# Peptides against a protein of PDB entry 3V4L: the designs that were tried, part 16

Target 1, 386 residues: chain A of PDB entry 3V4L
Amino acid sequence: GQPLAKDKVALLIGNMSYWEHPKLKAPLVDVYELTNLLRQLDFKVVSLLDLTEYEMCNAVDEFLLLLDKGVYGLLYYAGHGYENFGNSFMVPVDAPNPYRSENCLCVQNILKLMQEKETGLNVFLLDMCRKRNDYDDTIPILDALKVTANIVFGYATCQGAEAFEIQHSGLANGIFMKFLKDRLLEDKKITVLLDEVAEDMGKCHLTKGRQALEIRSSLSEKRALTDPVQGAPCSAEALVRNLQWAKAHELPESMCLKFQCGVHIQLGFAAEFSNVMIIYTSIVHKPPEIIMCDAYVTDFPLDLDIDPKHANKGTPEETGSYLVSKDLPKHCLYTRLSSLQKLKEHLIFTVCLSYQYSGLEDTVEEKQEVNVGKPLIAKLDMHRGL

## One batch from the design tools (peptide; made by RFdiffusion4, then SolubleMPNN)

Design b1_p9_3_s2 (from b1_p9_3, 4 letters changed)
Fold by OpenDDE base, seed 5:
Structure b1_p9_3_s2 (fold): chain B 386 residues (1-386), chain A 9 residues (1-9)
Amino acid sequence: as target 1 above (386 residues)
Amino acid sequence: MTKLVSFAT
């Protein structure tokens, strides 16, 4: 019969904004495009940018809670990384320079935990360097992996080699994602699909002799990312998984705010990633006696580290939101909240209306506090372990 | 010229 997945769950992490290391660009586009493709494949996708060590650990723990017997698990990582003794280490954004294994997440430890969940398929897509870290002499004593015959690693590069992005003036994929995205929707065994991606990458003149895809697999069954999800959730665990995922993807409802001056503001929300939200404001009604009127968002929770200089922009692009800008309403003020995983409380902020009456020189201000609860990933309370 | 940037630190 056709293989069935009990469910399909993916965690995508893109680390770019390193504190002590070179900043990357490709992970932004790569996580976004892969998220959209995996959603078309009926994956429950959690997409996270710029995680600290602690936040990465919590994201992995939450991902593991979504895994169960016969579930397909996919972990994608794009960022800095290294490989020591055949163990792959993902580097968090707060990693010191130099970093060591104690500052990083070991992929083989995650694989062990995935095997304990009796998953139907374990896919790792690692878009990182595989050079040895000479500052880390730690030999990880990993517990013996189970022989599950359901493991696939797609490494963006060979052992001891580097992964690359293309320096472009605009948005561009990393080399691996550039070729992966063209084939990801194909109804093929995942190892066959990745082999075709390796051939396509091998034809690229830019990466010839610099980067080549490596496939490591124990996959004994014909499993594909296109394999259908088994029908209605019959188990309590499947219901919990669906509810947990749904919580992490719930946007605040759009609001119409009415001010005493008779101005009406539309307040809207859009998800760029599971931890990145765009707030947008627009004036939907203005009395004719008001000649000038602007609606600003301010007084965000300190945990979000929102610089007011980057808030209330006339375009999504001025906030650093290039991917969802086409899907946003025009003629708004835009604010990008890029660290929703840091939110401990409800998202409470102020909408400040500044306006001027015809024939008065002085500006008038009215303020309304808005509570939108915990948006997106903030509902998972990734900080509850402190 | 298209420049490749490494993900290496």
Scores: peptide ipSAE 0.308, ipTM 0.879, DockQ to the pose 0.775
Fold by OpenDDE base, seed 3:
Structure b1_p9_3_s2 (fold): chain B 386 residues (1-386), chain A 9 residues (1-9)
Amino acid sequence: as target 1 above (386 residues)
Amino acid sequence: MTKLVSFAT
């Protein structure tokens, strides 16, 4: 019979905004597009951008909590990385220059932990360089992996080679995601799907002799990303997993704020990623005596590192939100919260209404504090382990 | 011209 997944869970990490390393662009689009595709495949997807070492460890730990016997686990990473002695290291955004294994996450350690969960399938999609790091002399002593015959690695590049993105004037995928996205929904054994992606990449004139997909698999069964999830969660563990995932994806409810001047503001929220939220404000009612009014959001928690210069933009694109802008209401002010993983407390902020009466030169301000609880990934309390 | 940018540091 067709294999059944007990559940399907994916962690997608895209690191771009490195502190001590070259900034990347493709991971933004790649994580977003892959998230949408995996959701169509009934994956529970956690999508995270720009994680520190500590935040990456916590994201992996939370991902491992979603894994159990017969669950399909998929880890995607796009960012800087290296490979020493057949071990793949994902580089966090706060990694020093030069970085070492102690500053990075070893994929094979994550695989070991996934094998302890008795998963039905383990898929790693690694969109990173596989060059040796000559500054890291550490020989990882990995314990012998269990023979689970359910492991698939899709490396965006060959051993010792680089992965690439296409620099366009706009948003573009990395080379791997460019070809993967066209096939990901196909009902094929995952190794066959990846082999077809490898053939498609091999036809690309840009990457010939520079980047080629490598597949490493021990997968003995015909498992596909399209494999149906086993019906309604009958186990307590499946219910807990569903609740845990749902918590990480719960948006604040939209609010209607009423000011003393009679202005009404709609406050709305949209998820770009599990750790990236757009706040938008719109004037839904204005008394005729008020000639101009704007609703600004301010006084965000310091842990979010929100630059006021990037807040309250007239377009989503001016915030750096290019992906969800089509799904957002028009004629708002937009603010992008890109680091929700850093939120220790409830998201409390101020909505400031600045307005002018007809015939008065002076602007008047009214303020309301808003508490929206812990949005999205902030519900998982990733920081409580310190 | 389409430029490839490496994910290498």
Scores: peptide ipSAE 0.280, ipTM 0.868, DockQ to the pose 0.807
Fold by OpenDDE base, seed 2:
Structure b1_p9_3_s2 (fold): chain B 386 residues (1-386), chain A 9 residues (1-9)
Amino acid sequence: as target 1 above (386 residues)
Amino acid sequence: MTKLVSFAT
């Protein structure tokens, strides 16, 4: 019979806004496009941008809690990385310069933990450099991996080589994702699919002799990303997993705020990633005696590190949101919350209405506090240990 | 010419 997955879970991490290292661009688009494709394949997808070491560790731990016997696990990483002695290290955004293994996440350690969960398939897609880090002479004493015939690595580049993005004025994929996205939905054994992606990448004149896809696999069965999920979640564990997933992806409901002056504001929310949310405000009713009115969001939790200069913009793009702008209402003010993983408490903020009456020179202000609870990834309490 | 940017540090 066709192989069945007990469930399908993916963690996608895109690191781009490094503190001590060159900034990247492709991870933004690559994580977004891969998220949409994996959702079409019935994956439960946690998509995270710009994680610190601590936040990456917690994201991996939460991902491992969603894994169980016969579950398909997929880890995608796009960012800086290195390979020492056949061990792959993902570099967090807060990594020092130079970084070492103690500042980074070892992919083979994650694989060990996935093998302990008795997963049905383990897929790693690593869109990072595989050069040696000469500042780290640490030989990781990795425990011997169990012999599981269910592991697939897709490396965006060869051992000792670099991964690349295309520098455009606009949004562009990394080289790996550019070819992967065209085939990812095909009903093929995952190693056959990746081999076809390698052939397509090999035809690219830009990367010829610079970047080539490497596939490492122990996969003995014909397993595909298209493999159907086994039945209704009849187990208590499957129900808990589905509830945990749903909680991490629940948006706040849209609100209609009514001010004393008779102005009505629509407050709406959109997810760009599991840790990135857009807030938008629009004036839906204005009394005729009010000649001008503006609605701003302010007083955000300090943990979110929101620069007021990037809040309350007339376009999503001015906030740094280029991907979901087509799905957002027009004629709003937009604010992008890009670090929801840092939120310890409920998301409480102020909606401030500034308005002017006809024939009065002075502006009047009204304020309403809004509590939207813990949105998206903030429900997982990734900070419970601090 | 399309410039490739490395993910190297």
Scores: peptide ipSAE 0.273, ipTM 0.864, DockQ to the pose 0.743
Fold by OpenDDE base, seed 4:
Structure b1_p9_3_s2 (fold): chain B 386 residues (1-386), chain A 9 residues (1-9)
Amino acid sequence: as target 1 above (386 residues)
Amino acid sequence: MTKLVSFAT
């Protein structure tokens, strides 16, 4: 019979905004597009951008809590990385220059932990460089992996080579995601699907002799990303997993704020990623005696590192949000919260209404504090150890 | 010309 997944869970990490390393662009689009495709495949997807070492460790730990016997686990990473002695290292955004294995996440260690969960399938999609890091002399003594015959690695590049993004005037995919996305929904054994992606990439004149997909697998069964999830959560563990994932993806409800002057503001929320939320404000009612009014958001928690210069923009794009802008209401002020994983407390902020009466030159301000609880990934308390 | 940018550090 066709294999059944007990559930399907994916962790997608896109690191771009490195502190000590060259900034990337493709991971933004690649994580977003892959998230939408995996959701169509009934994956529970956690999508995270720009994680520190500590945040990456916690994201992996939370991902491992979602894994159980017969669950399909997919880890996607796009960012800087290296490969030493057949071990793949994902580089966090806070990694020093030069970085070492102690500053990075070893994919084979994650695989070991996934094997302890008795997963039905382990897929790693690694959109990173695979060059040796000569500054890292550490030979990881990995414990012997179990023979589970359910492992697939898709490396965006061959051993010792670089992965590339397409630099265009707009948003563009990395080379790997450009070809992967066209086939990801196909009902094929995952290794066959990746072989076809490798052939498509091999036809690309831009990457010919520079980047080639490498597939490393031990997969004894015909497992596909299209494999159906087994019906209703039959176990307490499946219920817990579903609740944990649902908590990590709960947006605040839209609110109608009423000010003393009679102005009504719609406050809304949109998820770009599991750790990235757009707040938007719209004037929904204005008394005729008020000639101008704007609704600003301010006084965010300091742990979110919100630059006021990037808050309260007239377009989502001016906040750095290019992907969800089509789904957002128009004629708002927009603020992008890009680091929800850093939130230790409830998201409390101020809505400041600035307005002017007809025939008065003075601007009046009214303020209202808003508590929206812990939005999205902030519900997982990824910082509980700090 | 489409420019490839490496993910190399």
Scores: peptide ipSAE 0.273, ipTM 0.867, DockQ to the pose 0.767

Design b1_p9_3_s3 (from b1_p9_3, 5 letters changed)
Fold by OpenDDE base, seed 2:
Structure b1_p9_3_s3 (fold): chain B 386 residues (1-386), chain A 9 residues (1-9)
Amino acid sequence: as target 1 above (386 residues)
Amino acid sequence: MTELVSYAT
């Protein structure tokens, strides 16, 4: 019969905004496009940008909680990385310069933990460099991996080589994602699909002799990303997993705020990623006696590190949101919260209305506090234990 | 011009 997945879960991490290393651009687009494709394949996707070491560890732990016997697990990473002695290390955004294995996440350690869950398929897509880090002489004593014939690695580059992105005047994919996205929905064994991606990438004149896809697999069965999920979640564990994932992707409900002056504001929320949310405000009703009226969001929790200079913009693009701008209402003020994983408490903020009456020179202000609870990834409480 | 940027540090 056709292979069935008990469930399908993906963790996608894109690191770009490094503190001590060169900034990247493509991981934004790559994580977003891959998220949309994997959702069409009935994956439960957690998509995260710009994680610290601690935040990456917690994201992996939460991902492992979603894994169980016969579940398909997919880990995608785009960012800086290295390979020492056949071990792949993902570099967090807070990694020092130089970084070492103690500052990074070892992919083979994650694989070990996935094997302990008795997963049906383990897919790693690693869009990072595979050069040796000469500043790290640590030989990780990895425990012996179990012999599971269900592992697939898609490396964006060869051993000892670099991965690249294309930078131009617009948004662009990394080289790997540029070719992967065109084939990802094909009903093929995952190793066959990746081999076709390797052939397509090999035709790229820009990367010829610089980057080539490498496939490492123990996969003995015909498993595909298109494999259907085994029917309605009948187990208590499957219900808990579905609820946990749903909680991590629940947006706040849109609100209509009414001010004493008779102005009505619509407050809305959109997810760009599991840890990135856009707040938008619009004036939906204004009394005719009010000649000027502006609605600002302010007083965000300090743990979100919101720069007021980047808040309350006239376009999503001015906030750094280029991907979801087409799906947002027009004629709003937009604020992008890019670090929801840092939120320890409820998201409480102030909506400030500034307005002027006809024939009065002075501006009047009214304020309302809004509590939207823990949005998106903040519901997973990734800070449990600090 | 399209520039290739390495993920090398």
Scores: peptide ipSAE 0.407, ipTM 0.900, DockQ to the pose 0.841
Fold by OpenDDE base, seed 4:
Structure b1_p9_3_s3 (fold): chain B 386 residues (1-386), chain A 9 residues (1-9)
Amino acid sequence: as target 1 above (386 residues)
Amino acid sequence: MTELVSYAT
């Protein structure tokens, strides 16, 4: 019969905003598009941008908590990386220059931990360079992997080669995601699907002789990303997994704030990623005697590193939010919280209403503190070890 | 013009 997944879980990491390395652009688009495709495939998706080493370790640990016997696990990574001695290293945004294996996450170590969970399928999609790092002389002594015959690696490039993104005047995919996205929904064995993606990439004149997909697999069964999830969670572990994932994706409820002047503000929230949320404010009621009125958000927790210069923008795009802007209400002020994984406490902030009465020159301010709890990924307390 | 940017460091 067709294989059934006990559940399907994906961790997607896109690192772009490197501290000591060249900044990337495509991982933003690639993680977002892949998230939407995997959701159509009934994956529970955790999507994270711009993680430090510590945050990447914690994201992997939380991902491993979602894995169990017969669960399909997919790890996607887009960012800087290297390959030494057949081991793939994902480079965190805080990695030093030069970086070593001690500053990076070894994919084969993650695979070992996934095999301990008795997963039904392990898929790694690695959109990173596979050049040797000559500054890393570490030979990883990896313990022998179990013979599980359920492993697939899709490398965006060949061993010793570079991965590329397409840069133009707008948002574009990395080369790998550009071709992967067109086939990802096909009901095919995952190795056959990736082979077709490799053929499509091979027809691209831009990347011919520069980048080619490599497939490394030990997959004895006809497993596909389209394989149906087994019905209602029949185990305590499946219930816990579903609750943990749901908890990590819960948005704050929209609020109607009422000020003493009679102005009403709609405060709303939208998820761009599991660690990226847009806050938006709109004036929903204004007394006629109030001629000017703006609602700003301020006084965010210091651990979020919110620059006021990038807050309270007239468009989502001015905050750096290009992907969800079509789904946001118009005529708001927008603020993008891009580091929700750093949030240690409840998200408490101030809504400041600035307004002017007809016939008065002075601007009046009213403030309300808002507590929205722990939004999205912040509910997982990824910082419990700090 | 489409530019390819490497993920190499």
Scores: peptide ipSAE 0.398, ipTM 0.894, DockQ to the pose 0.825
Fold by OpenDDE base, seed 5:
Order: sequence, then C-alpha cells, then structure tokens
Structure b1_p9_3_s3 (fold): chain B 386 residues (1-386), chain A 9 residues (1-9)
Amino acid sequence: as target 1 above (386 residues)
Amino acid sequence: MTELVSYAT
C-alpha cells in the first residue's frame, strides 16, 4: 500500500542576526518559502527566526513533543554551523566568538531523541557549513543510535565544505533552497528527490567546485514528503500534537477600537513566522470635524525589544517585512514584532490616536490599552524552564 | 552584482 504518515511535523530555524558573527540574509527567505511548501505537503510547520541557544533548545524540545510513532519529522536549519567528527552543530545567534559545542545544538543528539519517538521518517535539511571548527576539540560521546531505516540527511554542502547564499539587491535564496524548492513537491522517495536536487546544483556554474549537496540515508522504505497523513486523530497524542501546533499559530482576532472623538480604528494581525507578527492599524471612520488623525501602537512589553523608530511605518517593507507585504491591507501603519518567543506575559500595548479638529491648532490624544493574550509561539511559553 | 556569501564564520 502507499506509505502513510501518522502526522507530519516540521521545525524550521533560520538564524541570520548573529551577535558576534557575520549576518546572513537568505535564511529569512528560505524558511519562509520552505514553510509554504511544507504546508502544501500537509506538514505542521513551526518557523522560527533568530533564536538564542536557550530558545533553540526549547524549540527542539517543543518539536520533539509533536513527534510520535509513525510521525514524519523534518528539521530544517539555515545559519552558521560546523561539523566535527561527523557531528553537525547548529550555531545560535547569541553564540560567542569563537563558539564551541557547548554553545551549539548537536543535530545527532536531536536525531537520537527523534529515534526514541519511533518516528516514521526523520529528515534533516542542514543549510550550513560543514567545515571543522578548530576551536572545538571536544568529541561528543553520542550514545549509540538505534538501527533505524528512516533517516535522511540533506546536507547543503560536502564534509569540510562551505554553504553559500546569493546576495544581490533583492531577496534571494541560499544555494541549497534555490534548487530544493523547485522539487520539494514532487511525489518521489525523499532520497530520489534530493539526488535530483544534487544534480541540479551540480549543473549550476556558481556552485561548481564550491558547494555540492550530500545525501546520507538509511532509508530502506519508499517514503516521500508527499505521503498522505493518516486520517482522523485516533489517539490522545494526536490530539495533543494538533492542539500544540494550533496554539503556536493562533493569531489575535482583528479589533475595531472606538475613540471618544468618534474615530474608529481597525487593528489587525498577520503572521510572517511563528515568532514574527505584523500589527497594522487603519482609520476606518473619521468624523468630518477631524481634519487629521493617526493611530500609533506603543508601550509594548520590554521583553520584545521594540525600537519605536521601527514601529508605525507607512509600509510593511519599512518594518523589515518583505515577504507578507502583498497579503497585508494597504494604507495602514505597520509594526513588526520579530521576537515573540521572548514574550513572558500577555501582549499588552497602547493604541494612541493623535488627531486635530478643524479650526484648532492643538493636537489631541486619546489612548486605549489592548490585551491580545499570547500570540503565536508565545503560547508555548518557551521560557518556562527558568 | 551577484555575490556568493559563505555561511562560514
């Protein structure tokens, strides 16, 4: 019969805004495009940008809670990384310079934990360098992996080689994602699909002799990312997975705020990633006696590190939101919350209406506090370990 | 100009 997945779960991490290392650009686009493709493949996708070591550990732990017997698990990582002694290390954004294994996440440790869940397929897509880190002399004593025939590694590059992105004046993919995205929806065994991606990369003049895809697999079965999810959740664990995923993707409802002056504001929310939300405000009603009015959002929780200079922009792009801007309503003020994983409390903020009456020189202000609860990934309380 | 940027540190 056709292979069935009990469920399909993906964790996508894109690290680009490193504190002590060169900043990257492609992980933003790569995580976004891969998220959309995996959603078309009926994956439950958690997409996270710019995670600290602690936040990455918690994201992996939450991902592992979504895994169970016969579930397909996919981990994608784009960012800095290294490979020592056949162990792959993902570098968090807060990693020191130089970093060591104690500052990084070992992919083979994650694989061990995935194997304990008896997953139906484990896919690792590692869009990172595989150079040795000479500052890390540690040999991780990994416990013996279980002999499972359901593991696939897609390494964006060969052992000891670099992974690359294409930088130009616009948004661009990393080299690996550029070729992967064109084939990811194909109904093929995942190793066959990745072999075709490797051939496409090998034809590219930019990558010849610089980057080549390496596939490492124990996959003895015909498993594909297109394999259908088994019908109705028949277990308590399946219900828990569905609830946990749903919590991480719940947006606040749009609100209509009414001010005493008779101005009405529409407040709306959009997800760019599981930890990135756009707030937008628009004037939907204005009394004729009010000549000018603007609706600003302010007084955000300190945990979000929101610079007021980057809030309340006339375009999504001015906030750094280039990917979802087409799906947003026009003629709003936009604010991008890029670190929702840091939110410990409810998202409470102020909507400030500034307005002027005809024939009065003085600007009047009215304020309303808004509580939208815990949006998106903030519902998972990734900080509960402190 | 298209530039290839390494993910190496």
Scores: peptide ipSAE 0.418, ipTM 0.902, DockQ to the pose 0.871
Fold by OpenDDE base, seed 3:
Structure b1_p9_3_s3 (fold): chain B 386 residues (1-386), chain A 9 residues (1-9)
Amino acid sequence: as target 1 above (386 residues)
Amino acid sequence: MTELVSYAT
């Protein structure tokens, strides 16, 4: 019979905005597109951008809490990375230059922890460089992995090689995701699917002799990403897992704010990623005596590091939100909260209405404080360990 | 022009 997954869980990390390293672009698109594809495959997807070491550790810990016996686990990473002695290291955005293993997450350590969960399938998709880091002389003493025969690595590049993105006029995928996305929905054994992706990538003239997909697998069963999830969650653990995932994806409800001047504001929320939310405001009612009015959001928690210069934009694209802009209401002011993982408390902010009456030169302001609780990933309290 | 940007540091 076709294998059944007890559940399917994916953690996708895209690191781009490095402090001490070259900035990347493709991980934004790659994580977003892969999230949408994996959701079509009934994966519970946590998608995170620009994580520090501490935030990456916590994201992995939360991912491991979603894993259990017979669950399919998929980890995708796009960013800087290296490989020393057959161990893959994901580089956080706050990693020093040079970085060492102590500043990075070892994928094989994550695999060990996934094996302890008795998972049905472990898939790693690593869109990073596999060059040796000559500044890291650490020889990881990894304990012998269990023989679980359920492991698949898709490396975007071969050992000792680089991974690449395509920079063009606009948003583009990394090389690996460009080919992976065309095959990912196919009902094939995951190793067969990745082999077809490798063949497709091998036809690319841009990457010939520079990047080639490597597949490392011990997968003894015909398991696919298309494998159906077992029916209704019958276990308490499955219910808890579903609730934890649901919490990490709960948006604030849209609200209508009424100001004393008679202006009504619609405040709405959209998820771009599990840690990235767009706030949008629109004027839904304006008295005729008010000639101009704008509704700005301000006074965000300091932990979010919101630059007011990037808030309250006339388009989603001006905030850096290119992916969800088509699904957003038009004629709003838009603010992108890109670091929801940093939120320790409730998201409290001010909606400031600035308006002008007909025949008065002076602008009037009214303010309302809004508490939307903990949106998206902020519900998981990823920072409570400090 | 299409440019390949490396993920190397």
Scores: peptide ipSAE 0.417, ipTM 0.903, DockQ to the pose 0.855

